Peptides against a protein of PDB entry 5EIB. Designs and how they scored, part 209

Target 1, 366 residues: chain A of PDB entry 5EIB
Amino acid sequence: VDLEPGTMDSVRSGPFGQIFRPDNFVFGQSGAGNNWAKGHYTEGAELVDSVLDVVRKESESCDCLQGFQLTHSLGGGTGSGMGTLLISKIREEYPDRIMNTFSVMPSPKVSDTVVEPYNATLSVHQLVENTDETYCIDNEALYDICFRTLKLTTPTYGDLNHLVSATMSGVTTCLRFPGQLNADLRKLAVNMVPFPRLHFFMPGFAPLTSRGSQQYRALTVPELTQQMFDSKNMMAACDPRHGRYLTVAAIFRGRMSMKEVDEQMLNVQNKNSSYFVEWIPNNVKTAVCDIPPRGLKMSATFIGNSTAIQELFKRISEQFTAMFRRKAFLHWYTGEGMDEMEFTEAESNMNDLVSEYQQYQDATAD
Target 2, 366 residues: chain A of PDB entry 5EIB as posed
Amino acid sequence: VDLEPGTMDSVRSGPFGQIFRPDNFVFGQSGAGNNWAKGHYTEGAELVDSVLDVVRKESESCDCLQGFQLTHSLGGGTGSGMGTLLISKIREEYPDRIMNTFSVMPSPKVSDTVVEPYNATLSVHQLVENTDETYSIDNEALYDICFRTLKLTTPTYGDLNHLVSATMSGVTTCLRFPGQLNADLRKLAVNMVPFPRLHFFMPGFAPLTSRGSQQYRALTVPELTQQMFDSKNMMAACDPRHGRYLTVAAIFRGRMSMKEVDEQMLNVQNKNSSYFVEWIPNNVKTAVCDIPPRGLKMSATFIGNSTAIQELFKRISEQFTAMFRRKAFLHWYTGEGMDEMEFTEAESNMNDLVSEYQQYQDATAD

## One batch from the design tools (peptide; made by RFdiffusion4, then SolubleMPNN)

Design b2_p21_5_s2 (from b2_p21_5, 9 letters changed)
Fold by OpenDDE base, seed 2:
Structure b2_p21_5_s2 (fold): chain B 366 residues (1-366), chain A 21 residues (1-21)
Amino acid sequence: as target 1 above (366 residues)
Amino acid sequence: SVSEMMYELSKIPNVIVIHVA
């Protein structure tokens, strides 16, 4: 789905364009211009019914619809505004289905779009209310991984998108292959989301290796486990050591010993026990899929529900507040039919979410 | 690529995948 036709043509003309049904390409004529309000209330609102018609048709083709997976950027007007509109409308029509999102968080390190904090804050407000599971893929973390870990001097969107793709492939492994833990979206939610609003995940992927080191490094289960729990490997720009894990899922791929995986997972939990909540028993789940990812012998994907995710939301909130206090660019949003109260409500809800994470971080076992 | 990822996601049974650009 896009408000601009040009991106759709690129997908259609691409090497995989033929695998998609032509009718499943829904596009507008006028882009959102990086404005959430255009995506949500005007341009996106004109297109949403056409998208919902496609969704209905696809839903009817499913024997037992689990739910939805939506991928979007929170920095752009279409991904943020129209994406969250779609989420809302789908939630209204399918309240008993799982809404899962891959939400790309904006960063000033990657984009100079000044209104991204507005788009992100307004989107997070919608995601808090209308999603069951949200993978926070943070462009800041991706940039830092590319620069620091992968040793890329000038990270490109291609480099970032490669990490996104690897992460998305990793976290969906259990959904794509039979006989796995968290084999459906609902089971994942039950295992990962102890409280309905606290459904924002920190994904991570291992191995992350620079091109110069790839040739010489034997990938081992201990190395994957250690790297997967390293703060530098998180696809969200927060330090897990500043919070506590509510829940964790680890997904190993490749031919490896389940015993060795269990031993290493136990070791890493014991070593990092201070970074887990004590009041959620068995809050770490491990899966092993014998099928490695393409081009790797083995990998590990991390899904963390951590109270440290509040650092990401605080960053966005700080950027939002700095602009909103000055009413910078607000006229572009209010001109599309938004009220200033919607900004305040979105900010408040995100701050409440931060407070909720902090509350559970500070909670002790009675 | 986004298209490759969308293809991989499309293999999830009974899940509707939506990409919003």
Scores: peptide ipSAE 0.508, ipTM 0.920, DockQ to the pose 0.867
Fold by OpenDDE base, seed 5:
Structure b2_p21_5_s2 (fold): chain B 366 residues (1-366), chain A 21 residues (1-21)
Amino acid sequence: as target 1 above (366 residues)
Amino acid sequence: SVSEMMYELSKIPNVIVIHVA
């Protein structure tokens, strides 16, 4: 789905363009111009019914629909505005189905779009209410991984998108291969989301290796486990050591000893016990899939529900507040039919979310 | 690529995948 045709033409002309049904390409003509309100209230609102018609048709073709997975950027007007409109409309029509998102968080390190904090804050407000599970893929973290860990001097969108793809492949492993932990979206929600509003995940992937070091690293279960829990490997720009894990899922891929995985997972939990809440029993889940990812002998994917995710929301909130107090660019949003009150409601809800994470961070077993 | 990612997600049984650009 796009408000501009150009992206759709690129997807259609790409090596995988033929895997999509032509009727499942829905696009507008005018774009959102990096404006959430344009994506949500005007151009996006004109297109949303056409998307819903496709969703209904695809839903009818499913014997037992689990739910939806939406991928979008929170910095752009289409991904943020129209994406959250779609989430809302789908939630209204399918209230008993799981809404899962892969939400790319904006960063000033990656984009010069000044209004991204507005688009992100307005989107987070919608995601808090209308999603069951949200993978926070933070362009800040992706850039830092590319630069610091992968030793890329000038990270490109291609480099970032490679990390996104690897992460999405990793976190969906259990959904794509039968007989695994979290084999469906509902089980994932039950295991990962102890509190409905606290459904924002910090993903991570291992191995992350620079091209120059790939030749020398024997991938081992201990190394994967250590790297997976390293703050530098998190796809959200949060330090897990500044918070506490509510829940964790670890997905190992490749031919390895389940015994060795269990031993290493126990060791990493014991070493990091201060960074887990003690009042959620059995809050770490581990899966092993014998099928390695393409081009690797083994990998590990991390899914963390951590109170440290509040660092991401605080960053966005600070940027939002700095713009909103100056009324910068507000007329672009209000001119599309948006009420200024929605900015304050979105800011308030995101601050409430931060406060909720902090409350559970400070909670004890007593 | 976005297309490769969407292809992998499309392999999830009984899940509708939506990409918003």
Scores: peptide ipSAE 0.506, ipTM 0.918, DockQ to the pose 0.878; fails the geometry check
Fold by OpenDDE base, seed 3:
Structure b2_p21_5_s2 (fold): chain B 366 residues (1-366), chain A 21 residues (1-21)
Amino acid sequence: as target 1 above (366 residues)
Amino acid sequence: SVSEMMYELSKIPNVIVIHVA
């Protein structure tokens, strides 16, 4: 789905364009211009019914619909505004189905779009209420991984998108292969989301290796496990050591010993025991899939529900507040039919979310 | 690529995948 027609032709002409039904390409004539309100109230609102018609048709074709997976950017107007409108409308029509998102968080390190804090804050407000599971993929973290870990001097969008793709492939492994832990979206939610509003995940992927080091690293289960729990491998710009894990899932891929995986997972939990809440028993889940990812012998994907994710929301909130206090660019949003009160509500809800994470971080076993 | 990822996501049984650009 796009508000700009030009992107659709690129997807259609691509090597995988044939996998999509022509009727499942929905596009507008006017882009959102990086404005959430255009995506949500005007241009996006004009297109949303056409998208919903496609969603209904695809839903009717499913024998037992689990739910939805939406991928979007929270910095851009289409992904943020129209994406969250679509989430809201789908949630309204399918309240008993799981809504899962891959939400790309904006960063000033990657984009100079000044209104991204507005788009992100307004989007997070919608995601808190209308999603069951949200993978936070932070462009700041992706940039830092590319620069520091991968040793890319000038990270490109292509480099970032490669990390996104690897992460998405990793976290969906259990959904794509039968007989795995978290084999459906609902089981994932039950295992990962102990509190309904606290459904924002920090993903991580291993191995992350620079091109120059790829030839020399023997991938081992201990190395994958260590790297997967390293703060530098998190796809969200937060330090797990500043919070506590509510829940964790680890997905290993490739030919490896399940015994070795279990031993290494136990070791890493014991080593990092201070970074887990003590009042959620058995809060780490491990899966092993014998099928490696393309081009790798083995990998590990991390999904963390950590109270440290509040660092990401605090960053966005600080940027939002600095702009909103100046009333910067507000007329671009209000001119599209948005009320200024929605900014205040979104800010409040995000601050409440931060407070909730902090409350559970500070909670002790009774 | 995004297209490769969308292809992998399309293999998830009974899940509707939506990409918003």
Scores: peptide ipSAE 0.500, ipTM 0.911, DockQ to the pose 0.832
Fold by OpenDDE base, seed 1:
Structure b2_p21_5_s2 (fold): chain B 366 residues (1-366), chain A 21 residues (1-21)
Amino acid sequence: as target 1 above (366 residues)
Amino acid sequence: SVSEMMYELSKIPNVIVIHVA
């Protein structure tokens, strides 16, 4: 789905363009111009019914629909505004289905789009209310991984998207292969989301190796386990050591010993015990899939529900507040039918979310 | 690529995948 036709043509002409039904390409004419309100109230609102018609048709073709996975950017007007409109409308029509998102968080290190903090804040407000699971893929973290870990001098969107792809493939492994832990979206939510509003995940992936180092590195279960829990491998720009894990899922891929995985997972939990809440029993889940990812012998993917994710939301909130105090660009949003009060409500809800994470971080076992 | 991601996600049974650009 796009409010601009050009992106759709690129997907159609791409290597996998033929796998998608032509009727499942829905696009607008005018674009959102990086404005959430255009995506949500005007341009996106004109297109949403056409998208919902496609969703209904695809839903009818499913024998037992689990739910939805939406991928979008929170910095762009279409991904943020229209994406959250779609989430809301789908939630209204399918209240008993799981809504899962891959939400790309904006960063000033990656994009010069000045209004991204507005788009992100307005989107987070919608995601808090209308999603069951949200993978926070932070462009800040992706850039830092590309630059520091992968030793890319000038990270490109292609380099960032490669990390996104690896992460998405990793976290969905259990959904794609039978007989795994968290084999359905609902089971994932039950295991990962102890509190309905606290459904924002920090993903991580291992191995992350520079091209020059890949040839010389033996991939081992201990090394994968250590890297997966390293803050530098997190796809969200927060330090898990500044918070506490509510829940964790680890997904190993490749031919390895389950016993060795369990031993290493126990060791890493013991080493990091101060960074877990003590009042959620068995809050770490481990899966092993014998099928390695393409081009790797083995990998590990991390899904963390951590109170440290508040650092990401605080960053966005600070950027939002700095812009909103100046009333910068507000007329672009209000001119699309948005009320200034909606900005304040969105800011408030995001700050409430931060406060909720902090509350559970500070909570002790009674 | 976005197409590769969408392809991998399309392998999830009984899940509708939506990409919003």
Scores: peptide ipSAE 0.515, ipTM 0.925, DockQ to the pose 0.878

Design b2_p21_5_s3 (from b2_p21_5, 10 letters changed)
Fold by OpenDDE base, seed 2:
Structure b2_p21_5_s3 (fold): chain B 366 residues (1-366), chain A 21 residues (1-21)
Amino acid sequence: as target 1 above (366 residues)
Amino acid sequence: SVSEMLYELSKIPNVIVIGVA
């Protein structure tokens, strides 16, 4: 889905364009211009019904619809505004289905779009209310991984998208292959989301590989486990050591000993016990899939529900506040029918989310 | 690529995948 035809034409003309049904390409004629309000209330609102018609048609083809997986960027107007509009409308029509998102968080290190903090804050407000599980894929973290870990002098969108793709592949492994833990979206939500609003996940991946760097040496299970829990391998720009894990899922891929995986997972939990909440028993889940990712012998994917994710939201909030206190660019949103109150409500809800994470971080078993 | 991943996600049974640009 896009508000501009050019992206859809690129996908359609691309190597995989023939795989998608032509009728499942829904596009507008007028882009959102990096404005959430255009995506949500004007241009996006004109297109949303056409998307919902496709969604309905696809839902009728499902014997037992689990739910939805939406991929979007929170920095741009289409991904943020129209993406959250779609989420809202789908939630209204399918209230009993799981809404899963891959939400790409904006960063000033990656994009010079000044209004991204507005788009992100307005989007997070919608995601708090209308999603069941959200993978936070943070361009800040992706950039830092590319620069610091992968030693890329000038990270490109191609490099970031490679990490996004690896992450999406990893976290969906259990959904794509039979006989796994968290084999459906609802089971994942039950295992990962102890409180409805605290459904934002910090993904991580090991090994981190650049395009063209085939790791000739397969990592060991201990090395994968250690890297997977390293803050430098997190796709969200927060340090897990500054918070506590509510829940964790680890997905190992490749031919390995389940016993060795279980031993290493126990060891990492014991070494990091201070970074887990004590009042959620059995809050770490482990899966092993015998099918490695393409080009790797072994990998590990991390899904963390950590209170440290508040650092990501605080960063966005700080950037938001810096602009909003001056009402900078606000007229572009109000001109599309938004009220300043909606900005204040979105900021407040995100701050409430931060406070809720902090509350559970500080909670004891008492 | 993201498109490749959207395709892989589309193979998940009974899950509707929506890519928003």
Scores: peptide ipSAE 0.474, ipTM 0.931, DockQ to the pose 0.856
Fold by OpenDDE base, seed 3:
Structure b2_p21_5_s3 (fold): chain B 366 residues (1-366), chain A 21 residues (1-21)
Amino acid sequence: as target 1 above (366 residues)
Amino acid sequence: SVSEMLYELSKIPNVIVIGVA
């Protein structure tokens, strides 16, 4: 789905254009221009019914619909504004179905779009209310991984998108292969989301290896386990050591010993026990899939529900507040029919979310 | 690629995948 035709033409002409159903390409004529309000109230609102018709048709083809997986960027007006409009409308029509998102968080290291903090804050407000599970894929963290870990001097969108793709592949492994832990979206939610509003995940992927070191690196279960719990491998720009894990899922892929995986997972939990809440028993889940990812012998994917995710929201909130106090660019949003009160409500809800994470971080076992 | 991954996600039984650009 896009508000601009050019992206759809590129996808259709691309190497995968023939594998998608033509009817599932929905596009507008006028882009959102990096404006959430254009995506949500004007240009996106004109297109949303056409997307919902496709969603209904695909839903009718499902004998037992689990739910939805939406991928979007929170920095751009289409992904943020129209994406959250779609989430809201789908939630209204399918309230008993799981809404899962892959939400790319904006960073000034990646984009010079000044209004991204508005688009992100307004989007997070919608995601808090209308999603069951959100993978926070932070462009700040992706850039830092590319630069520091992968040793890319000038990270490109292609380099970032490679990490996004690896993450998406990893976290959906259990959904794509039968007989796994969290084999459906609802089981994932039950295991990962102890409190309804606290459904924002920090993903991580291993191995992350620079091109120059790939030839010398043996992939082992201990190395994968250590790397996926390393703060430098988190695809959300937060340090897990500054918070506590509510829940964790680890998904290993490739031919490895289940016993070795269990031993290493126990060791890493014991080593990092201070970074877990003590009042949620058995809050770490492990899965092993014998099928490796393409081009790797083995991998590990991390999904963390941690109170440290508040660092990501605080960063966005600080950027938002600095702009909103000056009323910078507000006329571009209000001109699309948006009320200034919605900015204040979104800011308040995000600050409440931060406070909720802090409350559970500070909670002790009674 | 992201498009390749979206295609693989579209094969998940009883899950509707929506890519918003």
Scores: peptide ipSAE 0.459, ipTM 0.923, DockQ to the pose 0.804
Fold by OpenDDE base, seed 1:
Structure b2_p21_5_s3 (fold): chain B 366 residues (1-366), chain A 21 residues (1-21)
Amino acid sequence: as target 1 above (366 residues)
Amino acid sequence: SVSEMLYELSKIPNVIVIGVA
């Protein structure tokens, strides 16, 4: 789905364009212009019914619909504004189905779009209320991984998208292959989301190796286990050591010993015990899939529900507040029918979310 | 690519995948 035809034409003309049904391409003629309000109230609102018709048709073809997976960027007007509109409308129509998102968080290191903090804040407000599970894929973290870990001098969108793809593949492994832990979206939510509003996940992937080092590294279960818990391997720009894990899922892929995986997971959990809440028993789940990812012998994907995710929201909030105090660019949003109050409500809800994470971080076993 | 991943996600049984660009 796009408000601009160009992206859809690129996907359609691409090597996988023939795999998508032509009727499942929904696009507008007028883009959101990086404005959440255009995506949510005007241009996106004109297109949303056409998307919902496609969603209904696809839903009717499912024997037992689990839910939805939406991928979007929170920096752009279409992904942020129209994406959250779609989430809201789908939630209204399918209230008993799981809404899962892959939400790409904006960063000034990656994009010069000045209004991204508005789009992100307005989107987070919607995601708090209308999603069950949100993977926070942070362009800040992706850039830092590309530059520092992968040793890419000038990270490209292609390099970032490669990490996004690896992460999405990793976290969905249990959904794609039978007989795994968290084999459905609802089981994932039950295991990962102890509190309804605290459903924002910090994903991580291992191995992250520079092209020059890949040839020489024998990947081992201990190395994968150590790397996936390393803050430098997190796809959200948060340090887990500054918070506490509420829940964790680890997904190993490749031919390995389940016993060795369990031993290493116990070891890493024990080493990091201070970074877990003590009042959620058995809050680390491990899965092993014998099918390796393409081009790797083995991998490990991390899913963390950590109170450290508040660092990401604080970053966005600080950027938002700096612009909003000056009412910078606000007329572009109010001109699309938004009230200034909606900005204040979105800021407040995001700050409340930060406060909730902090509360559970500071909570002790009674 | 993201398109490859969206395709792989579309293979998840009884899950509708929506890409918003």
Scores: peptide ipSAE 0.450, ipTM 0.920, DockQ to the pose 0.851
Fold by OpenDDE base, seed 5:
Structure b2_p21_5_s3 (fold): chain B 366 residues (1-366), chain A 21 residues (1-21)
Amino acid sequence: as target 1 above (366 residues)
Amino acid sequence: SVSEMLYELSKIPNVIVIGVA
């Protein structure tokens, strides 16, 4: 889905364009212009019914619909505004189905779009209420991984998107291959989301290796396990050492010993025990899929529900507040039919979410 | 690519994948 036709042509002409049904490409004629309100109230509102018609048709073709996976950027007007409108409308029509998102968080390191903090804050407000699980893929973290870990001097959108793709493939491994932990979206939510509002995940992927060192790196279960829990491998710009894990899922891919995986997972939990809540029993789950990712012998994917995710929301909130206090660009949003009160409500809800994460971080076992 | 990401997600049984650009 896009409010601009140009991306659809790129997808159709791409190597995978033939995989998607032509009827499942829904696009507008006018973009949101990086304005959430255009995506949510005007341009996106004109297109949303056409998308819902496609969703209904696809839903009717499913014998047992689990739910939805939406991918969007929170910095852009279409991804943020129209994406959250779609989430809301789908939630209204399918309240018993799982709403899962891959939400790309904006960063000033990646984009010069000055209104991204508004788009992100307004989106997070919607995601808190209308999603069951959200993978936070942070452009800040992706940029830092590309620059620091992968040793790319000038990270490109292509480099970032490669990490996004690897992460998305990794976290969905158990959904795509039978007989795994978290084999459906509902089981994933039950295992990962102990509290409904606290459904924002820090994904991570291993191995992350620079091209120059790739040939010298041994891929071992201990190395994958160590890297997967390293703060530098998190796809959200949060240090898990500044918070506590509520829940964790680790997904290993490739031919490896389950025993060795279990031993290494136990070792890393014991080593990092201070960074886990003690009052959620069995809060770390491990899966091993014998099918490696393309081009690798083995990998590990991390999904963390951590109270450290509040660092990401605090960053966005600080940027939001700095603009909102100046009333910068507000007329672009209000001119599309948005009320200024919605900015304050979104800011408040995001701050409440941060406070909730902090409360559970500070909670002790009785 | 966006198409590659959407393709990987489309392999999930009984899950509707929506890519918003």
Scores: peptide ipSAE 0.454, ipTM 0.920, DockQ to the pose 0.887

